# Peptides against a protein of PDB entry 7BBL: the designs that were tried, part 35

Target 1, 86 residues: chain A of PDB entry 7BBL
Amino acid sequence: IAQESLESQEQRARAALRERYLRSLLAMVGHQVSFTLHEGVRVAAHFGATDLDVANFYVSQLQTPIGVQAEALLRCSDIISYTFKP

## One batch from the design tools (peptide; aimed at target 1 Q11)

Design b2_p30_3 (made by RFdiffusion4)
Pose (drawn by RFdiffusion4):
Structure b2_p30_3 (pose): chain A 86 residues (1-86), chain P 30 residues (1-30)
Amino acid sequence: as target 1 above (86 residues)
Amino acid sequence: LYQTQLDEALARNAALEAELEAHKAAFLAS
């Protein structure tokens, strides 16, 4: 059979990377997720959802240095990193 | 063969994306 084109290989790679990424998002359901925000602020909340096109987080019980926010949307642009324990 | 492998991977991505959208919708409705 003809060799697989480089383009086809790149598409399979994107699919493999995306599938793993999606599984990592699903794994946050029912877990707390911590975040590192701008200014070095560290916060945490109960995971609710992420958008799939842009990594915005929908969370509850957001714990910040100044208080607890019952519901929150942390925008992708607000976040440097997020961490959770499976 | 390579196209079939890619289509199978994209179907799995689509199923995961539908599941995650269902969790998002349930969370925003609570």

Design b2_p30_3_s2 (made by RFdiffusion4, then SolubleMPNN; from b2_p30_3, 14 letters changed; failed a check: too like the target's own chain)
Amino acid sequence: EAQEQRARAALRVRELEAELEAVRAAFLAA

Design b2_p30_3_s3 (made by RFdiffusion4, then SolubleMPNN; from b2_p30_3, 14 letters changed; failed a check: too like the target's own chain)
Amino acid sequence: AAQEQRARAALRVRELEAELEAVRAAFLAA

Design b2_p30_4 (made by RFdiffusion4)
Pose (drawn by RFdiffusion4):
Structure b2_p30_4 (pose): chain A 86 residues (1-86), chain P 30 residues (1-30)
Amino acid sequence: as target 1 above (86 residues)
Amino acid sequence: MTQEEFIAAVEAELAELEEELAELDEEQEA
């Protein structure tokens, strides 16, 4: 059989990487998720959802240094990193 | 986006990835 093209190999790699990423997003359902925002602010909330094209987070009970926000959307551009315990 | 919508969207995207990989297999065999 002919060798697999480099392009086909790259496509399989993207699929494998994406599938793993999607599984990691599903794993946040029912968990708290912490975030590192601009200015070094650390916050946490209950995970609700993410958009799949851009990593915006929909969260509840966002705990910030100044209070608790019942519902929140943390935009992808607002976030440096997010962390959770499975 | 609600959590139900998020889970459904993720499941749909996983199915699409499987279809894309199956297509690549068919093309390789051909």

Design b2_p30_4_s1 (made by RFdiffusion4, then SolubleMPNN; from b2_p30_4, 12 letters changed)
Fold by OpenDDE base, seed 1:
Structure b2_p30_4_s1 (fold): chain B 86 residues (1-86), chain A 30 residues (1-30)
Amino acid sequence: as target 1 above (86 residues)
Amino acid sequence: MSLEEFVAAAELELRRLREELAALDRELAA
């Protein structure tokens, strides 16, 4: 019986998390997403795409406290969390 | 990237991850 190494367990965990993340991204395609940003700022926008490497969210109809932006780019580093209705 | 490109890339990686997890499972079961 092979024992799974700690590294393997961590690899599995990372893979599982990444999978769930990707599934969530795919699920939000074509839907409006609510983003929680720093300082408690919340915005809503239609999800366009993300750069899986650069870590940017390409969105449209970004609703901010000060108005709506037709097109916008949200840096993942600025995003604390997001929610959406599949 | 475009939406189409994103979806394609994401789905490709998703498949890769599933294969990776499956491989890990086989390793664990062995």
Scores: peptide ipSAE 0.422, ipTM 0.844, DockQ to the pose 0.638
OpenDDE base, seeds 2, 3, 4, 5: peptide ipSAE 0.418, 0.419, 0.421, 0.420; ipTM 0.844, 0.843, 0.844, 0.844

Design b2_p30_4_s2 (made by RFdiffusion4, then SolubleMPNN; from b2_p30_4, 13 letters changed)
Fold by OpenDDE base, seed 1:
Structure b2_p30_4_s2 (fold): chain B 86 residues (1-86), chain A 30 residues (1-30)
Amino acid sequence: as target 1 above (86 residues)
Amino acid sequence: MSLEEFVRAAELELRRLREELAALDRELAA
């Protein structure tokens, strides 16, 4: 029972985090997002969608240090953090 | 996927998660 309680608590925490994540994604809809990538690289792009399973960000107007990409795919594994204005 | 598909999928999962969280809360409070 103690083990089950602990597992339930962990499950609760995971579910709560997932909920917050999804809420943030939905809040990004129609907004520009600033992504912090590895090695201090920062880019900005308009949020398009994410593959909730594959963990990819589909974005447009990706602003990079070397130019702008009309369409781009950002892998979650490459993203350290992101910020946006709701 | 399209934006529309994403929004639909995300909202569906959110509803599922809300129900799951509610169930877990009841379980943890019991």
Scores: peptide ipSAE 0.465, ipTM 0.883, DockQ to the pose 0.518
OpenDDE base, seeds 2, 3, 4, 5: peptide ipSAE 0.462, 0.422, 0.422, 0.422; ipTM 0.882, 0.846, 0.845, 0.844

Design b2_p30_4_s3 (made by RFdiffusion4, then SolubleMPNN; from b2_p30_4, 14 letters changed; failed a check: too like the target's own chain)
Amino acid sequence: MSLEEFVAAAALRLRELRAELAELDRRLAA

Design b2_p30_4_s4 (made by RFdiffusion4, then SolubleMPNN; from b2_p30_4, 12 letters changed)
Fold by OpenDDE base, seed 1:
Structure b2_p30_4_s4 (fold): chain B 86 residues (1-86), chain A 30 residues (1-30)
Amino acid sequence: as target 1 above (86 residues)
Amino acid sequence: MSTEEFVAAAELELRRLREELAALDRELAA
């Protein structure tokens, strides 16, 4: 029986996490998502898409404290966390 | 990108990941 190398173990773990991440993104499609940004700012928007590499969030109906944007782009670097109801 | 493009890309990558994990499993089971 072959021993799995540490590298392979890490690869497996990374792949599993990536899979879960992608599934979560797909689950967000067509749903409103609550985003927590820097300095405690929270916004809500309908999730449209993300760049799988750059991880920009393409959203619509972005609700901010100062108004609603029909279309918006949220940079991953600006996002602390996000939640949604499946 | 559009939602459609995103979904297609994400699902494609998911399939790739499943194959990758399966390959790792086969290696481990060998």
Scores: peptide ipSAE 0.584, ipTM 0.889, DockQ to the pose 0.744
OpenDDE base, seeds 2, 3, 4, 5: peptide ipSAE 0.582, 0.582, 0.581, 0.582; ipTM 0.888, 0.889, 0.888, 0.889

Design b2_p30_5 (made by RFdiffusion4)
Pose (drawn by RFdiffusion4):
Structure b2_p30_5 (pose): chain A 86 residues (1-86), chain P 30 residues (1-30)
Amino acid sequence: as target 1 above (86 residues)
Amino acid sequence: MAARQEEFVEAVEAELAELEEQLAELDEER
């Protein structure tokens, strides 16, 4: 059989990487998720959802240094990193 | 928020099925 093209190999790699990423997003359902935002602010909330094209987070009970926000959208551009325990 | 989470799970499942289909097409082409 002919060798697999480099392009096909890259496509399989993207699929493998994306599948793992999607599984990691699914794993946040029912969990708290912490975030590191701009200015070094650390917050946490109950995970609700992310958009799949851009990593915006829909969360509830967002705990910030100044209070609790019942519902919140943390935009991808607002976030440096997010962390959760499976 | 619960509704949005249900939709999110459906959307991830649909994308995973699409990735499988794309990989199956590559196998057929080989």

Design b2_p30_5_s1 (made by RFdiffusion4, then SolubleMPNN; from b2_p30_5, 16 letters changed)
Fold by OpenDDE base, seed 4:
Structure b2_p30_5_s1 (fold): chain B 86 residues (1-86), chain A 30 residues (1-30)
Amino acid sequence: as target 1 above (86 residues)
Amino acid sequence: MAALTEQFVADAAAEIRRLRAELAELDAAL
């Protein structure tokens, strides 16, 4: 049985992970997402979009401890984790 | 925001289709 090359296996793994990631983003569209940021700061916002390359998160109704921002940009580097209810 | 979301959905869906085709080609080459 011809075994797939290591490179092809890695390519498949990358493609599969990317697909899963994109599907998860699509699942968040229109939903409120809870983001954990640095220093334990937690915010909630409605997911609007990401920059697919940079992974900037464009969100609306960002609820922060100090107020609500109608529209906001969350950099991927600022986000420790996020969760949502599908 | 709405227009940005719509464009994102289209772009993400297109990329998913591309990735599925890539995966299918990789599997067919086995």
Scores: peptide ipSAE 0.652, ipTM 0.923, DockQ to the pose 0.739
OpenDDE base, seeds 1, 2, 3, 5: peptide ipSAE 0.651, 0.652, 0.651, 0.652; ipTM 0.922, 0.923, 0.923, 0.923

Design b2_p30_5_s2 (made by RFdiffusion4, then SolubleMPNN; from b2_p30_5, 14 letters changed)
Fold by OpenDDE base, seed 2:
Structure b2_p30_5_s2 (fold): chain B 86 residues (1-86), chain A 30 residues (1-30)
Amino acid sequence: as target 1 above (86 residues)
Amino acid sequence: MAALTEEFVRALELRIRELRAELAELDAAL
């Protein structure tokens, strides 16, 4: 039995990782997410959607230090990390 | 937001299915 090529293994690994990532996004739908931004800023918001290419986060009820925004966009570049409870 | 979320979910589910199909094809080619 011929060994799977390195290219095929890499393709599989990439596809699997992408699937896991997308599933994680799906799991976030309808949940409040805590986002850690630069300079130690933390915000909480309800996850609505992302831009799959840019990974922008479209959120609602964004709780910020200066108030609550009904709807907001969080750029992936602004986000250090995020957590949510499934 | 609701409509956007719904569209997003549909897109996600489609892409996930596509990735599953890709993985299945890779497995079948082994």
Scores: peptide ipSAE 0.551, ipTM 0.885, DockQ to the pose 0.721
OpenDDE base, seeds 1, 3, 4, 5: peptide ipSAE 0.551, 0.551, 0.549, 0.549; ipTM 0.885, 0.885, 0.884, 0.884; seed 4 fails the geometry check

Design b2_p30_5_s3 (made by RFdiffusion4, then SolubleMPNN; from b2_p30_5, 19 letters changed; failed a check: too like the target's own chain)
Amino acid sequence: MAALTAEFVARAALEIERLRRELEALDAAL

Design b2_p30_5_s4 (made by RFdiffusion4, then SolubleMPNN; from b2_p30_5, 16 letters changed; failed a check: too like the target's own chain)
Amino acid sequence: MAALTAEFRERAALRIRELRERLAELDAAL

Design b2_p30_6 (made by RFdiffusion4)
Pose (drawn by RFdiffusion4):
Structure b2_p30_6 (pose): chain A 86 residues (1-86), chain P 30 residues (1-30)
Amino acid sequence: as target 1 above (86 residues)
Amino acid sequence: SFVTMTMADAQAINAQAALARALDAAAAAE
């Protein structure tokens, strides 16, 4: 059998990486998720969803240094990192 | 254990997923 092309190998790699990433997003369902935002602000909320093209987060009960927001959309551009415990 | 994901990493994964979709669509057109 002919060797697998480098392009085909790269496609399999993207599929493998994406599948793992998608599983990690699914694993946040039913969990709190914390975020590090601009200015070093740390917040947390109940995970609702993410967009799949861009990592925007839909959350509830967002706890911020100034209060609690019942529903929120944290845009991908607002976020440096997010952390959760499975 | 805690799992942490940087936004840069998540963006890089999403960019690679968009590239994979574009390459699959081009291969199907051929």

Design b2_p30_6_s2 (made by RFdiffusion4, then SolubleMPNN; from b2_p30_6, 16 letters changed)
Fold by OpenDDE base, seed 5:
Structure b2_p30_6_s2 (fold): chain B 86 residues (1-86), chain A 30 residues (1-30)
Amino acid sequence: as target 1 above (86 residues)
Amino acid sequence: PEVTHTREEDEAIRAQAAALDAALAARAAA
């Protein structure tokens, strides 16, 4: 039997990870997400949408340590990680 | 269970999207 090249295997692995991530984004819609930002800042917000081109997160009811913002834009550069419960 | 994603994942997706857009634009312009 012919075995896939290492490159082909890596491509499939990347594709699988991509699919998992995209599926997660879809699952996040309408859910509260906890974002870990720089400098130890942690916020919670309702996930509205994202644009994959620039990885902008459009959220609502952003709960920050200093107050709640009705609508906000979180850029990829703002974020370290984020967690949600599907 | 909780699911956690990282900035690195976002950046990877963004990079792929940008590359795809560039490829599509190049193809359309040819």
Scores: peptide ipSAE 0.465, ipTM 0.832, DockQ to the pose 0.476
OpenDDE base, seeds 1, 2, 3, 4: peptide ipSAE 0.464, 0.464, 0.462, 0.463; ipTM 0.833, 0.832, 0.831, 0.831; seed 1 fails the geometry check

Design b2_p30_6_s3 (made by RFdiffusion4, then SolubleMPNN; from b2_p30_6, 18 letters changed)
Fold by OpenDDE base, seed 4:
Parts: structure tokens; C-alpha cells; sequence
Structure b2_p30_6_s3 (fold): chain B 86 residues (1-86), chain A 30 residues (1-30)
């Protein structure tokens, strides 16, 4: 059996990571996501979509410490981490 | 189970995805 090249193995690994990432995005659809932002700010919102190029999050029902926004944009630069339940 | 992701992780994966696309394109053109 011919062995797969190291480069092709790396390509498969990258493809697997890409797939896992995309599956995570799909898993967030319609679910609430908890975002950890800078300065200790934590917010929760329903996932709408992401900007695949800039990594912005378009969300709804954003619960912030100062109120709820029906629709909002969370910029990539604003986000430290996020948690969701698939 | 809950899934936690970081900005750094997402950016890294996006970069790898772009790299993969370039690698596949180069391979197809060879």
C-alpha cells in the first residue's frame, strides 16, 4: 500500500480542522452563545451568522450589562472567547 | 457538552483553511 505523503497528511489535518470549525458554526445556529469580551464584559446572544473573512458575529437578543439589543454586531476585535451548547 | 472557542483558535483555523486552499490549487496546477 502506497503511503500518503507528509504534505497530504498535513492537508488532511488542516481539512479536518476546517470541517470541525464549520460544524461548530452550524451547531451555533439558533442557539445562545456566551461571549467573553474585553474589560471583563460578558454577554449572551443568539447566533445569527459570522463574517467568514473578518470573524464578526451577527447576533440577536444580545444581553449586555446595560440592556438588551435586538440585533448587534460583535467585532472580532471585541471577542476573547465564546461558549455554546450544541 | 459545552464548546468553548477562542478568537485565536478561530483565526488560526481560518488561516489554515486558506493555506489548504492554496496548497490544493498549487497541486491541481502542477
Amino acid sequence: as target 1 above (86 residues)
Amino acid sequence: PEVTRTREEDLAIRALAAELDRALAARAAA
Scores: peptide ipSAE 0.374, ipTM 0.730, DockQ to the pose 0.795
OpenDDE base, seeds 1, 2, 3, 5: peptide ipSAE 0.373, 0.372, 0.373, 0.371; ipTM 0.730, 0.727, 0.728, 0.728; seed 1 fails the geometry check

Design b2_p30_6_s4 (made by RFdiffusion4, then SolubleMPNN; from b2_p30_6, 18 letters changed)
Fold by OpenDDE base, seed 3:
Structure b2_p30_6_s4 (fold): chain B 86 residues (1-86), chain A 30 residues (1-30)
Amino acid sequence: as target 1 above (86 residues)
Amino acid sequence: PEVTRSRAEDEAILALGAELDAARAARAAA
C-alpha cells in the first residue's frame, strides 16, 4: 500500500480546517455577533464582510459601552473571541 | 446552536500553510 507523504496529509488537514473557518464567516453574514475584546470589553454588531487578508471585520450597528455606531471597522487583532447563532 | 470561535485558532489556521513552505525550503537548502 502506498503511503501518503506527511506534507500531503498536512495539506489536506489544512484545507479542511480552512474550509470550516470560511464556512463560519459565511454563516455570520447578516447575523449579530458578540465580540470579546481585550481587557474584558464586549461588543455586539451585525457582521457584514471582511477584507481579503482577513485583517478587519466590517460591521454595522456596533453596540459599544459608549453608544451605537451605524458602521464600524473591527481590527481582528483586537478580537479575542466571538460568538454567534447561525 | 451557538457557535464560538477563537481568533488565536483562526490565525493558526490561516498561517498553517507557511509551515509547509518552510519545511520544503529547508529540505531544498540542505
Scores: peptide ipSAE 0.542, ipTM 0.839, DockQ to the pose 0.485
OpenDDE base, seeds 1, 2, 4, 5: peptide ipSAE 0.539, 0.537, 0.536, 0.537; ipTM 0.840, 0.838, 0.837, 0.837

Design b2_p30_7 (made by RFdiffusion4)
Pose (drawn by RFdiffusion4):
Structure b2_p30_7 (pose): chain A 86 residues (1-86), chain P 30 residues (1-30)
Amino acid sequence: as target 1 above (86 residues)
Amino acid sequence: AAELAEAEARNAALEAELEANRAAYLAAAA
């Protein structure tokens, strides 16, 4: 059979990377997720959802240095990193 | 080509599940 084109290989790679990423998002359901925001602020909340095109987070019980926000949307642009324990 | 189609179908199923979870969460948060 003819060799697989480089383009087809790159597409399979994107699919493999995406599938793993999606599984990692699903794994946050029912867990707390911590975030590192701008200014070095560290916060945490109960995971609710992320958008799939852009990594915005929908969370509840967001704990910040100044209080607790019952519901929150942390925008992708607000976030440097997020961390959770499976 | 078949391997890529199978991977795309799995990605679509995961995306549908995550979208359903997002919609359910936003409905409960309203």

Design b2_p30_7_s1 (made by RFdiffusion4, then SolubleMPNN; from b2_p30_7, 10 letters changed; failed a check: too like the target's own chain)
Amino acid sequence: AEQRARAALRNRELEAELEAIRAAFLAAAA

Design b2_p30_7_s2 (made by RFdiffusion4, then SolubleMPNN; from b2_p30_7, 10 letters changed; failed a check: too like the target's own chain)
Amino acid sequence: QEQLARAALRNRELEAELEAIRAAFLAAAA

Design b2_p30_7_s3 (made by RFdiffusion4, then SolubleMPNN; from b2_p30_7, 12 letters changed; failed a check: too like the target's own chain)
Amino acid sequence: SEQRARAALRVRELEAELEAIRAAFLAAAA

Design b2_p30_7_s4 (made by RFdiffusion4, then SolubleMPNN; from b2_p30_7, 11 letters changed; failed a check: too like the target's own chain)
Amino acid sequence: SEQRARAALRNRELEAELEAIRAAFLAAAA

Design b2_p30_8 (made by RFdiffusion4)
Pose (drawn by RFdiffusion4):
Structure b2_p30_8 (pose): chain A 86 residues (1-86), chain P 30 residues (1-30)
Amino acid sequence: as target 1 above (86 residues)
Amino acid sequence: SIEEKTATFVAEAEAEIAALEAERAALEAE
């Protein structure tokens, strides 16, 4: 059989990477997720959902240095990193 | 609501995983 084209290989790689990423998002359901925001602020909340095109987070019970926000949307641009324990 | 967004998110992420597996299988068959 002919060799697999480099393009086809890259496409399989993107699929493999994406599938793993999606599984990591599904793993946050039912868990708390912490975030590192701008200015070094560290917050945490109950995971609700993420958008799949852009990594915006929908969370509840967001705990910030100044209080608790019952529902929140943390935009992708607001976030440097997020961390959770499976 | 957050409950609705969670349900939609889970449905959409699982559907995209299934689509990606089918795409890989199609590329291997080629």

Design b2_p30_8_s1 (made by RFdiffusion4, then SolubleMPNN; from b2_p30_8, 9 letters changed)
Fold by OpenDDE base, seed 2:
Structure b2_p30_8_s1 (fold): chain B 86 residues (1-86), chain A 30 residues (1-30)
Amino acid sequence: as target 1 above (86 residues)
Amino acid sequence: SIAELTARFVAEAELEIRRLREERAALEAA
């Protein structure tokens, strides 16, 4: 019944949040995701992968105003937000 | 290829998730 330290609790919380984040990414695999980029640009693409550290998004079938890119990289710094339908 | 990146990503993410669960479990048990 020893009290868990605050540091331990915080570490567990961070781990839980990280897991939740990763699980959300995994949920996007195989799905089309809508990305909101800077200057109000919105694109849609199929999620492929991310860098687990940098959070770059590697996507396919990126729909842009000028056409579809088979494969593309969306940097985390370029992305304002994203949504998808599970 | 994106397909290869996807496969590696999934494997790495799942591995890290397991690690995180074990870490949390260890912290709780301590």
Scores: peptide ipSAE 0.636, ipTM 0.920, DockQ to the pose 0.904
OpenDDE base, seeds 1, 3, 4, 5: peptide ipSAE 0.635, 0.636, 0.634, 0.636; ipTM 0.919, 0.920, 0.919, 0.920; seed 4 fails the geometry check

Design b2_p30_8_s2 (made by RFdiffusion4, then SolubleMPNN; from b2_p30_8, 12 letters changed; failed a check: too like the target's own chain)
Amino acid sequence: SIAERTAEFVRRAELEIRELRALRAALDAA

Design b2_p30_8_s3 (made by RFdiffusion4, then SolubleMPNN; from b2_p30_8, 8 letters changed)
Fold by OpenDDE base, seed 3:
Structure b2_p30_8_s3 (fold): chain B 86 residues (1-86), chain A 30 residues (1-30)
Amino acid sequence: as target 1 above (86 residues)
Amino acid sequence: SIAELTARFVAEAEAEIRRLRAEREALAAE
């Protein structure tokens, strides 16, 4: 009947946050995502995958100011924010 | 291919979610 320790609760909370993050990524699969990059550059691409550790984005049909790239890698360090319509 | 990367990502992410749930359940059972 012992209560869960604070450290255990914090560990569960971290696990829950990680799950939420992963689910958000899964929700983007196959959807077009709008990315805001440095210096106000905005691109749109279909989300394919990420590196779960580094969070690099592997995308298709990347629409850039100079054209469309069939497949592309967006570095996490290049991304300011992103949004999508589920 | 991007399709292969996607499939692998989905499988890995779903597996990790299951592991995370198991972890929380194990912690709650302590």
Scores: peptide ipSAE 0.629, ipTM 0.917, DockQ to the pose 0.898
OpenDDE base, seeds 1, 2, 4, 5: peptide ipSAE 0.629, 0.630, 0.627, 0.629; ipTM 0.916, 0.917, 0.916, 0.917; seeds 2, 5 fail the geometry check

Design b2_p30_8_s4 (made by RFdiffusion4, then SolubleMPNN; from b2_p30_8, 10 letters changed)
Fold by OpenDDE base, seed 1:
Structure b2_p30_8_s4 (fold): chain B 86 residues (1-86), chain A 30 residues (1-30)
Amino acid sequence: as target 1 above (86 residues)
Amino acid sequence: SIEELTRQFVAEAELEIRELRELRAELEAE
């Protein structure tokens, strides 16, 4: 019945945030996601997967201003933000 | 394929979520 250490509290907080992040990714599976890229460029694509270590996004049916890509990789460095409709 | 990547991702993410829950539970029990 010892008091939880600060380090333990921080670790729990990090774990909770990571879980929330993973759950949000899982929620996107099978859904179209809107990505905001640099210079205000917006694209839409069906979410497939991510590299959990580097946060790259593997998507399909990527709609860009100049065309559609059947399959594509969106690098973490390319993405400013993203949203989706649950 | 994207389909295969998706299946792998889902499995890995769900596994990690379980591990994170266990970690949090262990920390809370301290």
Scores: peptide ipSAE 0.620, ipTM 0.921, DockQ to the pose 0.903
OpenDDE base, seeds 2, 3, 4, 5: peptide ipSAE 0.619, 0.619, 0.619, 0.619; ipTM 0.921, 0.921, 0.921, 0.921; seeds 3, 4 fail the geometry check

